# Peptides against a protein of PDB entry 6B4J: the designs that were tried, part 183

Target 1, 315 residues: chain A of PDB entry 6B4J
Amino acid sequence: DITMQWYQQLQDASMQCVLTFEGLTNSKDSQAKKIKMDLQKAATIPVSQISTIAGSKLKEIFDKIHSLLSGKPVQSGGRSVSVTLNPQGLDFVQYKLAEKFVKQGEEEVASHHEAAFPIAVVASGIWELHPRVGDLILAHLHKKCPYSVPFYPTFKEGMALEDYQRMLGYQVKDSKVEQQDNFLKRMSGMIRLYAAIIQLRWPYGNRQEIHPHGLNHGWRWLAQILNMEPLSDVTATLLFDFLEVCGNALMKQYQVQFWKMLILIKEDYFPRIEAITSSGQMGSFIRLKQFLEKCLQHKDIPVPKGFLTSSFWRS

## One batch from the design tools (peptide; made by RFdiffusion4, then SolubleMPNN)

Design b1_p24_2_s2 (from b1_p24_2, 10 letters changed)
Fold by OpenDDE base, seed 1:
Structure b1_p24_2_s2 (fold): chain B 315 residues (1-315), chain A 24 residues (1-24)
Amino acid sequence: as target 1 above (315 residues)
Amino acid sequence: SESEEIREELKKAQEELLKEELER
């Protein structure tokens, strides 16, 4: 399966990255521990500061992240920090940065859907300049949310239930599985972030180049989803999330072909979702139904709430 | 890159599949 090959390749690259900086992470040396903590903070704090407040602040954050990845010293926690402080510093920072972007999808975007756009535009811009960070973003995203690939992990004979639940993306703590609503909320956040990344470009970069992971991947994602049997509650939820965030962009890019696809979803795929939807899951189902019907009726996909405008960049 | 080649092959295959479905 070519999809699984791609998934595994990204996971292997991520694992190799972890092995590369293992010396830094496992060091008992006090100086190495200090460097690790400083680098971790330098990589993650700027991402946590991303907000919808002002474009100028977003640019400052971007510049700081880019400077760090470029080997320049940056101020973090009152200290000058550089990836050159340790031979494994760059790999560590790239990994932690990518992890943090996905975590913001899992947490911040999950709670505040509009936060997807400022996070995504920074991630896209960094990805354009630092392709390895992009690959690591995908690796982290795919591992936490297999539905972003998409594929459905299968239960294997002899597998512990908890391990299977984790493979599906559930958090399991103290032998307690995450509640379905919380699970779907986290998955939604990650899918929304991904849907935003594939359509956004950093406005201060070289726009003449092709997006490193653009809308064609959104089209591919939809193609793959349509070729899969729906999962109860999951498919209806994530398909809605994806289309709400990037449907407008896909409509503009693919035009007539997009509408044919949307009709296919409504007429052929939606009944398959209905067939597996229980009475307790009608919320997600109804939401998707209403969205599809509204879009088809109006022949328009609305611009998502929180989409960054020219006025944002002038602030 | 090998990763890019796999991605493009995957994209093409999935797009072709979708095209066939859209022609129904």
Scores: peptide ipSAE 0.080, ipTM 0.704, DockQ to the pose 0.050
Fold by OpenDDE base, seed 2:
Order: sequence, then structure tokens, then C-alpha cells
Structure b1_p24_2_s2 (fold): chain B 315 residues (1-315), chain A 24 residues (1-24)
Amino acid sequence: as target 1 above (315 residues)
Amino acid sequence: SESEEIREELKKAQEELLKEELER
């Protein structure tokens, strides 16, 4: 279907990118190795420094990343680093940067949900200026979290169980599959990051332009989820995560249509989730239930905790 | 049903958006 075509297109682009900088990554030359490491650090360290502390610091981080992607030299680890140091440097940096954004969803946001917003606003701003980074973000996100597409990977004949588990987004190490709680935590982090990206614009950019991957994709995501059979525990968890983060923005954007959709979720889709929910999965189910009931009762979706305000940008 | 109509509308919107994405 068209969703799988889009998924595959992004994966193909990502794979092609990897092939493009293979010379840099596989080089045995000491200088090339040094350049690779410097570029990798220059791309990833700034992302790791993103925090909720101050808007001014966030701007500095953004400017550094943008400068690097623009071919300007940046200071990293006490050295001047530029993508021009190697002909494959830009592709490599774009790939590693995109990968790091997704990793922050998987790790930082998973543990601290409020971290989604500062990471997302930087990612959105970089995406606006560097569309290839955005495509690579999607590619990394989709690969690690197929539910962000969304689709449910299917077991194919002859496939190893471990490979299927990995396709589902589980980490498998030493023939041990990741625990469900850890899996859902990582998936939640990535979904929350995505939900934040699609609604946020970098405030120092050209805000008159259309968001490169905006709320219309949130609407699309919900549409696709509602047209899929629910998956045990996963659907309840991620649907809640998504709505908690971007529900307010969707409400403001789509208004009456949003509420029709929310009623559809509560009256039609939620019973289907309930039907597949076991006693051990009641936590996610109850959370979603309470959220939906509260939103419908109050005719409002709250602004998510950690949403960046004007006061943040003045700090 | 009204629910089915809404679902179909959402599906159409989704497909249109994805067609645009594939053309980029």
C-alpha cells in the first residue's frame, strides 16, 4: 500500500546515504578515521546538550548544528571541524545527526517526556533548513519504531524469530528479547518526539513558510492507526502518548473535525482496544480511557507538560 | 454509519498526503 511505499522510499534513501559515505566510514587511513570521529562528535554532541534549561543555550546549539551543516567550521572537542574535510563529510554528518535525534527520543525522551519539546523544536528547525536531515530522521524513526509510520511488521516464512522481534522494534541481545516495559518506554519516547516535531516551529526561522512535516502528518498518523486493528498494549500506549503530546495542537488546527475523530476513538476504536487488553495491560488501557473521558468531558485537551513558552525563549 | 463515514474521510486525506510525499 501507499504507506509501505513511503516507508520503503525513506529506507532506500537512508541506505543510499550510508553507501555514499562508506568510503569515510570504512577507511583505514588514520587521518580519515580522525576526521570521521571529529565529524561524528560535532554532529552528535550538540544534540546531547539540548536541555530545558534556557532558550539562549538552545539557540546556540541550533546555530552550531546549522553552521556545521552549512559547511562552516565549528569548534568541537577543542578542534575546528568542517564537513568540507572530506567529500563524504556532509552526508555522514546529516545521517549521524538524524540518527542522534531519534536516539534522543529513544533514550532521553523515554525517560523524561518533557525533553521531547526542546529536542523537537531544534529538529524541526534543522529540518526546515536541511530537508535531507528530516528525511533521514523519518527513516531512522520508522526503522526503530514502525508504529511511527504506522504499520505492524509481519512475520514472513523463513524469518528467524529474533529478526521478526527486531522488526517489531524490540532489542535482541545475546538471544534475549527486550522486556515489554522497556520496549514500550523506548517506543513512547520516539512517538512523543515525533508528535512534538510535527507541531513545533523554530521561532527564529521563517515562520511564514509551511512546516516541512507538520500537523497534517499527525492527522494522517491518527487516520492510519484508526484504520488498523489495535495491537495489544502497544496501541493503547502509543495512542495516549501521541494525543497527550500533540492533541492540543490538533484540536486547535482541526477543531470540529478533531472532536469527531476523538469521539470515533472513544466510541468505536476504544472498545476494540478493550477487547484485546489483558489484565496485565490495564495500566495503559486505563490511562488512555481516563485521558479520552477527561478530554471529552471538558471539551479540551491540555497543553502538554514541558511545552515551550515565550518565557523559555527569553531565558 | 457516521463513524464509518468519518473513517473513510480520514483515510482519503491520509492517502492524498502520502501521494504528495511520494512525489517529493
Scores: peptide ipSAE 0.366, ipTM 0.894, DockQ to the pose 0.576
Fold by OpenDDE base, seed 5:
Structure b1_p24_2_s2 (fold): chain B 315 residues (1-315), chain A 24 residues (1-24)
Amino acid sequence: as target 1 above (315 residues)
Amino acid sequence: SESEEIREELKKAQEELLKEELER
């Protein structure tokens, strides 16, 4: 399966990255530990500061992250921090930065859907300048949310149930599996972030360049989903999340082809979702139904709430 | 059917993109 090959390639690259900075991670030297912590903070704190407040603040955050990745010193926690402080500093920062972007999808976007857009535009802009960060974002995203690939992990012979649950994206702590609602909330956040990344470009970059991971990947994602058997509750939830965030952009780019795809979803795929939906899981199903019906009726996909406007960038 | 044609088109687009990603 070509999709699984791509998945594995990204995971292998991520694992190789971890091995590259293992010396920094495993160092018992006090100075190395300090550098590690400083670099970790420098990589992650700016991402946590991303908000919908002002475009100018978002630019400051972007510039700080880019400066750090470019080997320039940045202020973090009252200290001057640079990736040049350790030979493995750049690899470590790229990995932790990518991880943090995905965590913001999992946590912040999950709780506040509008947060997807400012996070995504920064991630997209950084990805354009630092392709390795983008690959690591995908690796982290795919591992935490296999539905972003998409694929449904299968139980293999000899696998522990808990390991299978983790592969599905569930958190398992103290032999207790995460509640379904919390699981879906986290998955939704990550899918929404991904759907935002593939459509957004950093406005202060070179717009002549092709998006490093653009809407063509959105089209691919939909194609793959439609060629898979639906998963109970998950497919209805995430398909809605994806279309709500990037449906308008897909409509504009693919036009007639988009509408043909949407009709295919409604007429062929939606009944398959319905067939596996229990009475207790009707919420996500109904939401998807209403969305599809409204969009088809009006022949329009609304711009998602929280989409960044020109006024945002002037603030 | 029209549905089959659309599915095939989507599948081709998917495969082409993934081949490009694998070669990167």
Scores: peptide ipSAE 0.355, ipTM 0.889, DockQ to the pose 0.617
Fold by OpenDDE base, seed 4:
Structure b1_p24_2_s2 (fold): chain B 315 residues (1-315), chain A 24 residues (1-24)
Amino acid sequence: as target 1 above (315 residues)
Amino acid sequence: SESEEIREELKKAQEELLKEELER
């Protein structure tokens, strides 16, 4: 399966990255530990500061991240920090930065859906300038949310149930599996972030270049989802999340083909989702149904709440 | 059926894109 090959390629690249900076992460030297912590903070704190408040602040954050990745010193925690402080510093920072972007999807976007857009536009802009960060974002995203690939992990003979649950994206702590609502919330956040990344371009970059991971990947994602058997509750939830965030952009890009796809969902895929939806899971299904019916009726998909406007960038 | 045709078109687009990604 070509999808699984792509998934594995990204995971292998991520694992190789971890091996590359293992010397930094496993060092018992006091100076190395200090450098590691400083680099980790420098990579992650700016991402946590991303907000919907002002475009100027977002630009400052972007510039700081880009400067760090470019080998320039940045101020973090009252200290001057540079990836040049350690030979493995750049690889470490790229990995931790990518991890943090995905974590913001998992946590911040999960709780505040509108946060997807400012996070995504920074991630997209950094990806354009630093392709390795983009690959690592995908690797982290795919590992935490296999539905972002998409694929459904299968139980293998001899596998522990907990390991299978983790492969599905569930958190398992002290032999307790995460509640379904929390699981879906986290998955939703990551899918929404991904849907935002594939449609957004950093406005201060070279916009003449092709998006490094653009809407064509959104089309691919939908194609793959529709060619898979639906998963109970998950498919209805994440399909809604995806279409709510990037449906308008896909509509503009693919026009007639997009509407044909939506009709296919309504007429062919809905019955399949319904057939596997229990009475207790009807909420996600009904939400998706109502969304699609409204869009088809009006022949329009609304711009998602939180979408960045020109006024945002002037602030 | 029209639905099958659309699915095939989508599948083709998916495969082409993934081939490009793997060659990178």
Scores: peptide ipSAE 0.364, ipTM 0.894, DockQ to the pose 0.588; fails the geometry check

Design b1_p24_2_s3 (from b1_p24_2, 12 letters changed)
Fold by OpenDDE base, seed 2:
Structure b1_p24_2_s3 (fold): chain B 315 residues (1-315), chain A 24 residues (1-24)
Amino acid sequence: as target 1 above (315 residues)
Amino acid sequence: MESEEIRKELEEAQKKLDEEELKR
């Protein structure tokens, strides 16, 4: 399976990255610890500052992240910080930055869906300039949300139930599995972030270049989902999230082919979702139903709420 | 359009996309 090979390759690359900077992360030296903390803050704080307030502020954040990744000194916590302070500094920063982007999907986007767009446009722009960060974003995303690949992890003989639950993306703490609503909320945030990344380009970059991970991956994702048996509640939730965020972009890109896919979803795949939907899961089901019906009726997919406009970039 | 025909078209379209990605 090409999809699983790709998944595994990204996970392996991520693991190798961790091993590369292990010397920095595990150092007992006080100076190394200080450098680690400074680099971690420099990588993560700018991402946490991403907001929908002003395009100018978003540009400042982007420039700071790019400068850091380019080996230039940046101000963080009142100190000058550079990846050159340690031989493993760049690898560490790339990893932590990528991790933070995914974490913003998991937390911020999960709670505020419109936050997907400013985070995604920065992530896309950084990915264009720093492909390794993009690969690490995918690796982190796939690890936390296998449905972003997409694949459904399978229970293997001898596996502990908790480990299987973790593979499915659930948080398990003190032998307590995460509640389904919280799980779906986190997964939704990550899928929405991903759906935003694949369609957005940083407006101050070289737009003549091909998107490093563009809408073709959105098409692939949908095709793969449709070739999989639906999961109870999960499929209805995430399919809606994905289509709400990137459906308009896919419609514009693939036109007639997109509509054929949407009809296939409604006529063939949706009944399969219905068949596995319990009375307690009707919320996600109804939401998807209404979305599909509305889109087919109007022959249009609305622009998602929070989509960045020209007015945002002039602010 | 029959669902099976749509499915085949989507599969072919996806295959082309995958082939293009492998060339990059």
Scores: peptide ipSAE 0.022, ipTM 0.604, DockQ to the pose 0.769
Fold by OpenDDE base, seed 3:
Structure b1_p24_2_s3 (fold): chain B 315 residues (1-315), chain A 24 residues (1-24)
Amino acid sequence: as target 1 above (315 residues)
Amino acid sequence: MESEEIRKELEEAQKKLDEEELKR
C-alpha cells in the first residue's frame, strides 16, 4: 500500500531525526542541558503565542520562528538563543517546532476551533520555507492521529491492549484509557488543523511556489476515507470536522466533482455510517447529516468560522 | 451506478496522488 509506505517513510524520517539529536537530548553536560532547554523554549513558546488577535502579532511570531530556523539569534526568555549553539540544534528545533504545531491542534484547536486558522497559516508558511518541518509535522500528526493519513490501525497478535489503544491515538496513563469524548475532541482538533494547513498560504511569502501540501491532499484524504469502512463515531466526527474547515475551499477548487463527492457521502456512505452508529453516538452522525443536508440544499459550503480575512492582516 | 463510477474515479485519483508523493 503506497499510503502506508508514505506513512512509514515519514515515521522513519522522524525517528532518524530523533537519533540525530540524541547527543543533545541525552547529554549530562550542564551547558548542553541549558542549550536544550533554551532551544526547546525558543521553538515552542512562539507557537503557543499564536492567536486570533492581530495579524501584526502573527507576523512577528512567524518572523521569529523563521529567524530561529535560519540560524539567526532570537530572544527567548530574556536570552539570545540560536540553533548554532549546538551541532544538533537545528534538527532538535525543527522536531520540537513540528511537535508543538501538532500539539496546538491537539489542545488549543480542540478547545477553540477558530484557532486552527492562525496556527495553520504560520505552519504552512514555515513549511514552505522549511520543508523538513513540514515532513515532521506530518510525522507527528500521523502518529497522534492515524485518521489523518488516513488508516485504521489493526490489532496484531501478541500486541498489548494498551499499545493498540495508543496506536489508535488514545492516551493511556496509569493503565487508564482516555475517555471517548476527550479522544474525539483531540482528534477533531488535529484534523481541523490539518484541514486548515492544506488550504492556507502565508500571504507575505515572495515565492510563487506550489503549496507544499495543498488541497490535493485534502481530496486524497476524502477519497481514502470514503474507500474505507467507517469506524464507529470516529468517521462521522472527523469527516464533519474536515468538511466544516476545508469544505468551502474544496468546493471552490473541485466544483462539480466536489458536489458529486458530497452526494456520494449522503447516498452511499451515510447508510454505512448509520449501520455502525450506536444510540449513544448519534450526536456525531446527526451533526454530519445536518451539515451535509444544509450544504446540498443551499449548494454552498459556508466559509468556516475563524477564517482569516483581509481585515485581520491589516490589524 | 453513478455512485460506483464516482468511487472508481476517487480511487484512481488517490492512486495518482500517492504515486506522486512517493517520487518526492
Scores: peptide ipSAE 0.026, ipTM 0.633, DockQ to the pose 0.584
Fold by OpenDDE base, seed 5:
Formats: C-alpha cells, sequence, structure tokens
Structure b1_p24_2_s3 (fold): chain B 315 residues (1-315), chain A 24 residues (1-24)
C-alpha cells in the first residue's frame, strides 16, 4: 500500500529527528536546559500569536519564524534567541514548530474553524521555504489524526485496548478514553487545517513554484476515502469538514471531475454511510447530507467562512 | 508521496469515476 508506505516514511523521519536532538532534550546542564526552553518558546509562541486580525501582523509572524529557521537571531521573551546556540537547535526548532502547527489545528481550529486559514497560510509559506518543517507537520498530523492520511487503524492481536484507542486518535488519560464529541472536535480541527494548507499559498513568496503539498493531495485524500469502508460518525464528520474548507478550491481546480466525484459521494458512498449511522449519530450525517444536496442543487460550493481576502492582506 | 505516485492515484480515481458513471 503506497499510502501506508508514505505514512511510515514520514513517521520514521520524525523519529529520526527526535533522536538527532536527544542530546539537547536530555541534557542535565543548566545552560542547555535554558537554551532548550528559549528555542521551544521561540518556535511556538509566534504560532500561537497567529490571528485573523491583520495581514501585516501575520507577515511579521511569518518573518520571525522564517528568520529563526534561517539561523538569524530573533527576540523571544525579551532575549535574543538563535538556533545556533546549540548544534541540535535547528532540528529541535523544526520539530517543535511543526508540532505546534498541528496542535493549533487540534485546539484553536477545533474551537474556531475560521482560524484554519491564517494558520494554514503561514504553515504553507514556511513549508515552501523549509520542506523539512512540512514533512514534520505531516508526520505529527498523521500520528494524531490517521484519517488525514487517510487510513483507519485496525486492532491487532495482542494489542492493548488503550493503545488501539490512541492509534485511532483518542486521548486516553488515567485509563479513561476521551468522549466522542471531544475526539471528533479535535479531528475536525486537524482536517480543516490540512484542507486549508493544501489550497493556500503565502502571498509574498515565489508563486511560480509549485505548492509543496497542494490540491492534488486533496484529490488523493478524497479518492482514498471513497476506496475505504466508512467509519461510523467519523467519515461523515470529516468528509463534511474537508469539503466545507477545500471544496470550493477543488471545484475550481478539477471542474467536471470534481462534480463527478461529488455525485459519486452522494449516490454511491452516502448510502454506505447511512447504513452504518445509528440514530444517535444523525447530526453529522444530516449535516453532510444537507451540504451535498445544497452544493449539487446550486452547482456551487461556497467560499469557506474565514477565507483570507485581498482586504485582509492590506490591513 | 512522490509526484508520480500521486499522478497514478489520480488516474486510478478518474478511471473509477468513469466506470461508475458507465454503470448508471
Amino acid sequence: as target 1 above (315 residues)
Amino acid sequence: MESEEIRKELEEAQKKLDEEELKR
């Protein structure tokens, strides 16, 4: 399976990255610990400052992240911080930055869907300049949300139930599994962020270059989903989230092919979702139904709420 | 995923869509 091979390659690369900066993370030296904390803050704080307020502020954040990744000193917590402070500093910062982008999907986008777009455009722009950060974003995303690959993890003989639940993307704390609504909320946030990343380009970059992980991956994602048996509640939820965020972009890119796919979803795949949907799970099912029916009726998919306009970039 | 592999998946997906259309 090509998809699973790709998944495993990204996980292996992520694991290798962790091993590379292990000296920094495991150091007992007080100065090394300070450097680690400074680098971690420098990598993550700018991402947490991303907002829908102004394009100028978003550019400042982007420039700061790019400067840090380029080995330039940046101001963080009132101190000058550089990845050159430690030989493993760059690898550590790339890993923590990528982790933070995915975490913003899991937390911020999950609660505020419109936040996907400013986060995604920064992530896309950084990915274009720093491909390793992009690979690490995928690795973190795939591990937390296997449905972003997509695949549905299977229970293997001898596996602990908690480990299987974690593989499915559930949080398990003190032998208590996460509630379904919270799980779906987090998965939705990550899928929405991903759907935004694949369609957005940083406006101040070299637009002549091909998107490092563009809409072709959105098309692939849909194709893979349609080749899989639906999972109860999950498939209906995430398919809606994905189409709401990137459906307009896919429509514009793939035109007739996109509409053929949408018809296939409605006529062939949707009944399969219905067949596995319980009475208690009708919310996600109905939402997907209404979305598909509206889009097919109007022969249009609306631009998603929160999509960045030219006026945003002039602010 | 490599660009060529993505292209292949797109082609296979399109083929599937065409086949399903012909069945209707």
Scores: peptide ipSAE 0.028, ipTM 0.599, DockQ to the pose 0.098
Fold by OpenDDE base, seed 4:
Structure b1_p24_2_s3 (fold): chain B 315 residues (1-315), chain A 24 residues (1-24)
Amino acid sequence: as target 1 above (315 residues)
Amino acid sequence: MESEEIRKELEEAQKKLDEEELKR
């Protein structure tokens, strides 16, 4: 399975990255610990500062992240910080930066769906300039949300139930599994972030180049989802999230093919989702149904709320 | 993912979509 091979390759690359900077993370030296903390802050704080307020501020954040990844000194916490302070500094920063982007999907986008777009455009722009960060974003995303690959983890003989729940993306703490609503909220945030990344380009880069992980991956994702048996509540939720965020972009890119796929979802895939939907889970199904019916009726997918406009970039 | 792998996945995905369309 090519998809599973790709998944595994990204996970292996992520693991190798962790091993590469293990010396920095495990160091007992006071100076190394200080450098680690400074680098961690420099990598993560700018991402947390991403907002929908002004394009100029977003540019400042992007420039800071890019400068850091380029080996230039940046100001963080009142200090000058550079990845050159440690031989493993660049690998560590790339990993932590990628992790933070995915965390913003899991946390910020989960709570505020419109936040997907400013986070995604920065992530896309950084990915274009730093491909390794993009691979690490995928690795973190895939691990936390296997549905972003997509694949459905299977229970293996001898596996602990808690480990299986974690593989499915659930948080398990003190033998207590996460509530379904919280789980779906986090998964939704990550899928929405991904759907935003694949359609957005940093406006100040070389836009003539091909997107490093563009809408073709969105098409692939939909095709793979449709070729899989639906999961109760999960499929209806995430399919809606994905189409709400990138459906307009997919419509513009694939045109007639997109509408054929949408009809296929309505006619062939809906009955399969319905068949596994309990009375208590009808909310997600109804939401998806209403969205698709409206889109098919109007022959249009609305531009998602929070989509970045030209006025945003002039702000 | 390498370009060739992406291409193959897209082709397979498109083929499946086409096959499903032909069944309608």
Scores: peptide ipSAE 0.027, ipTM 0.603, DockQ to the pose 0.051

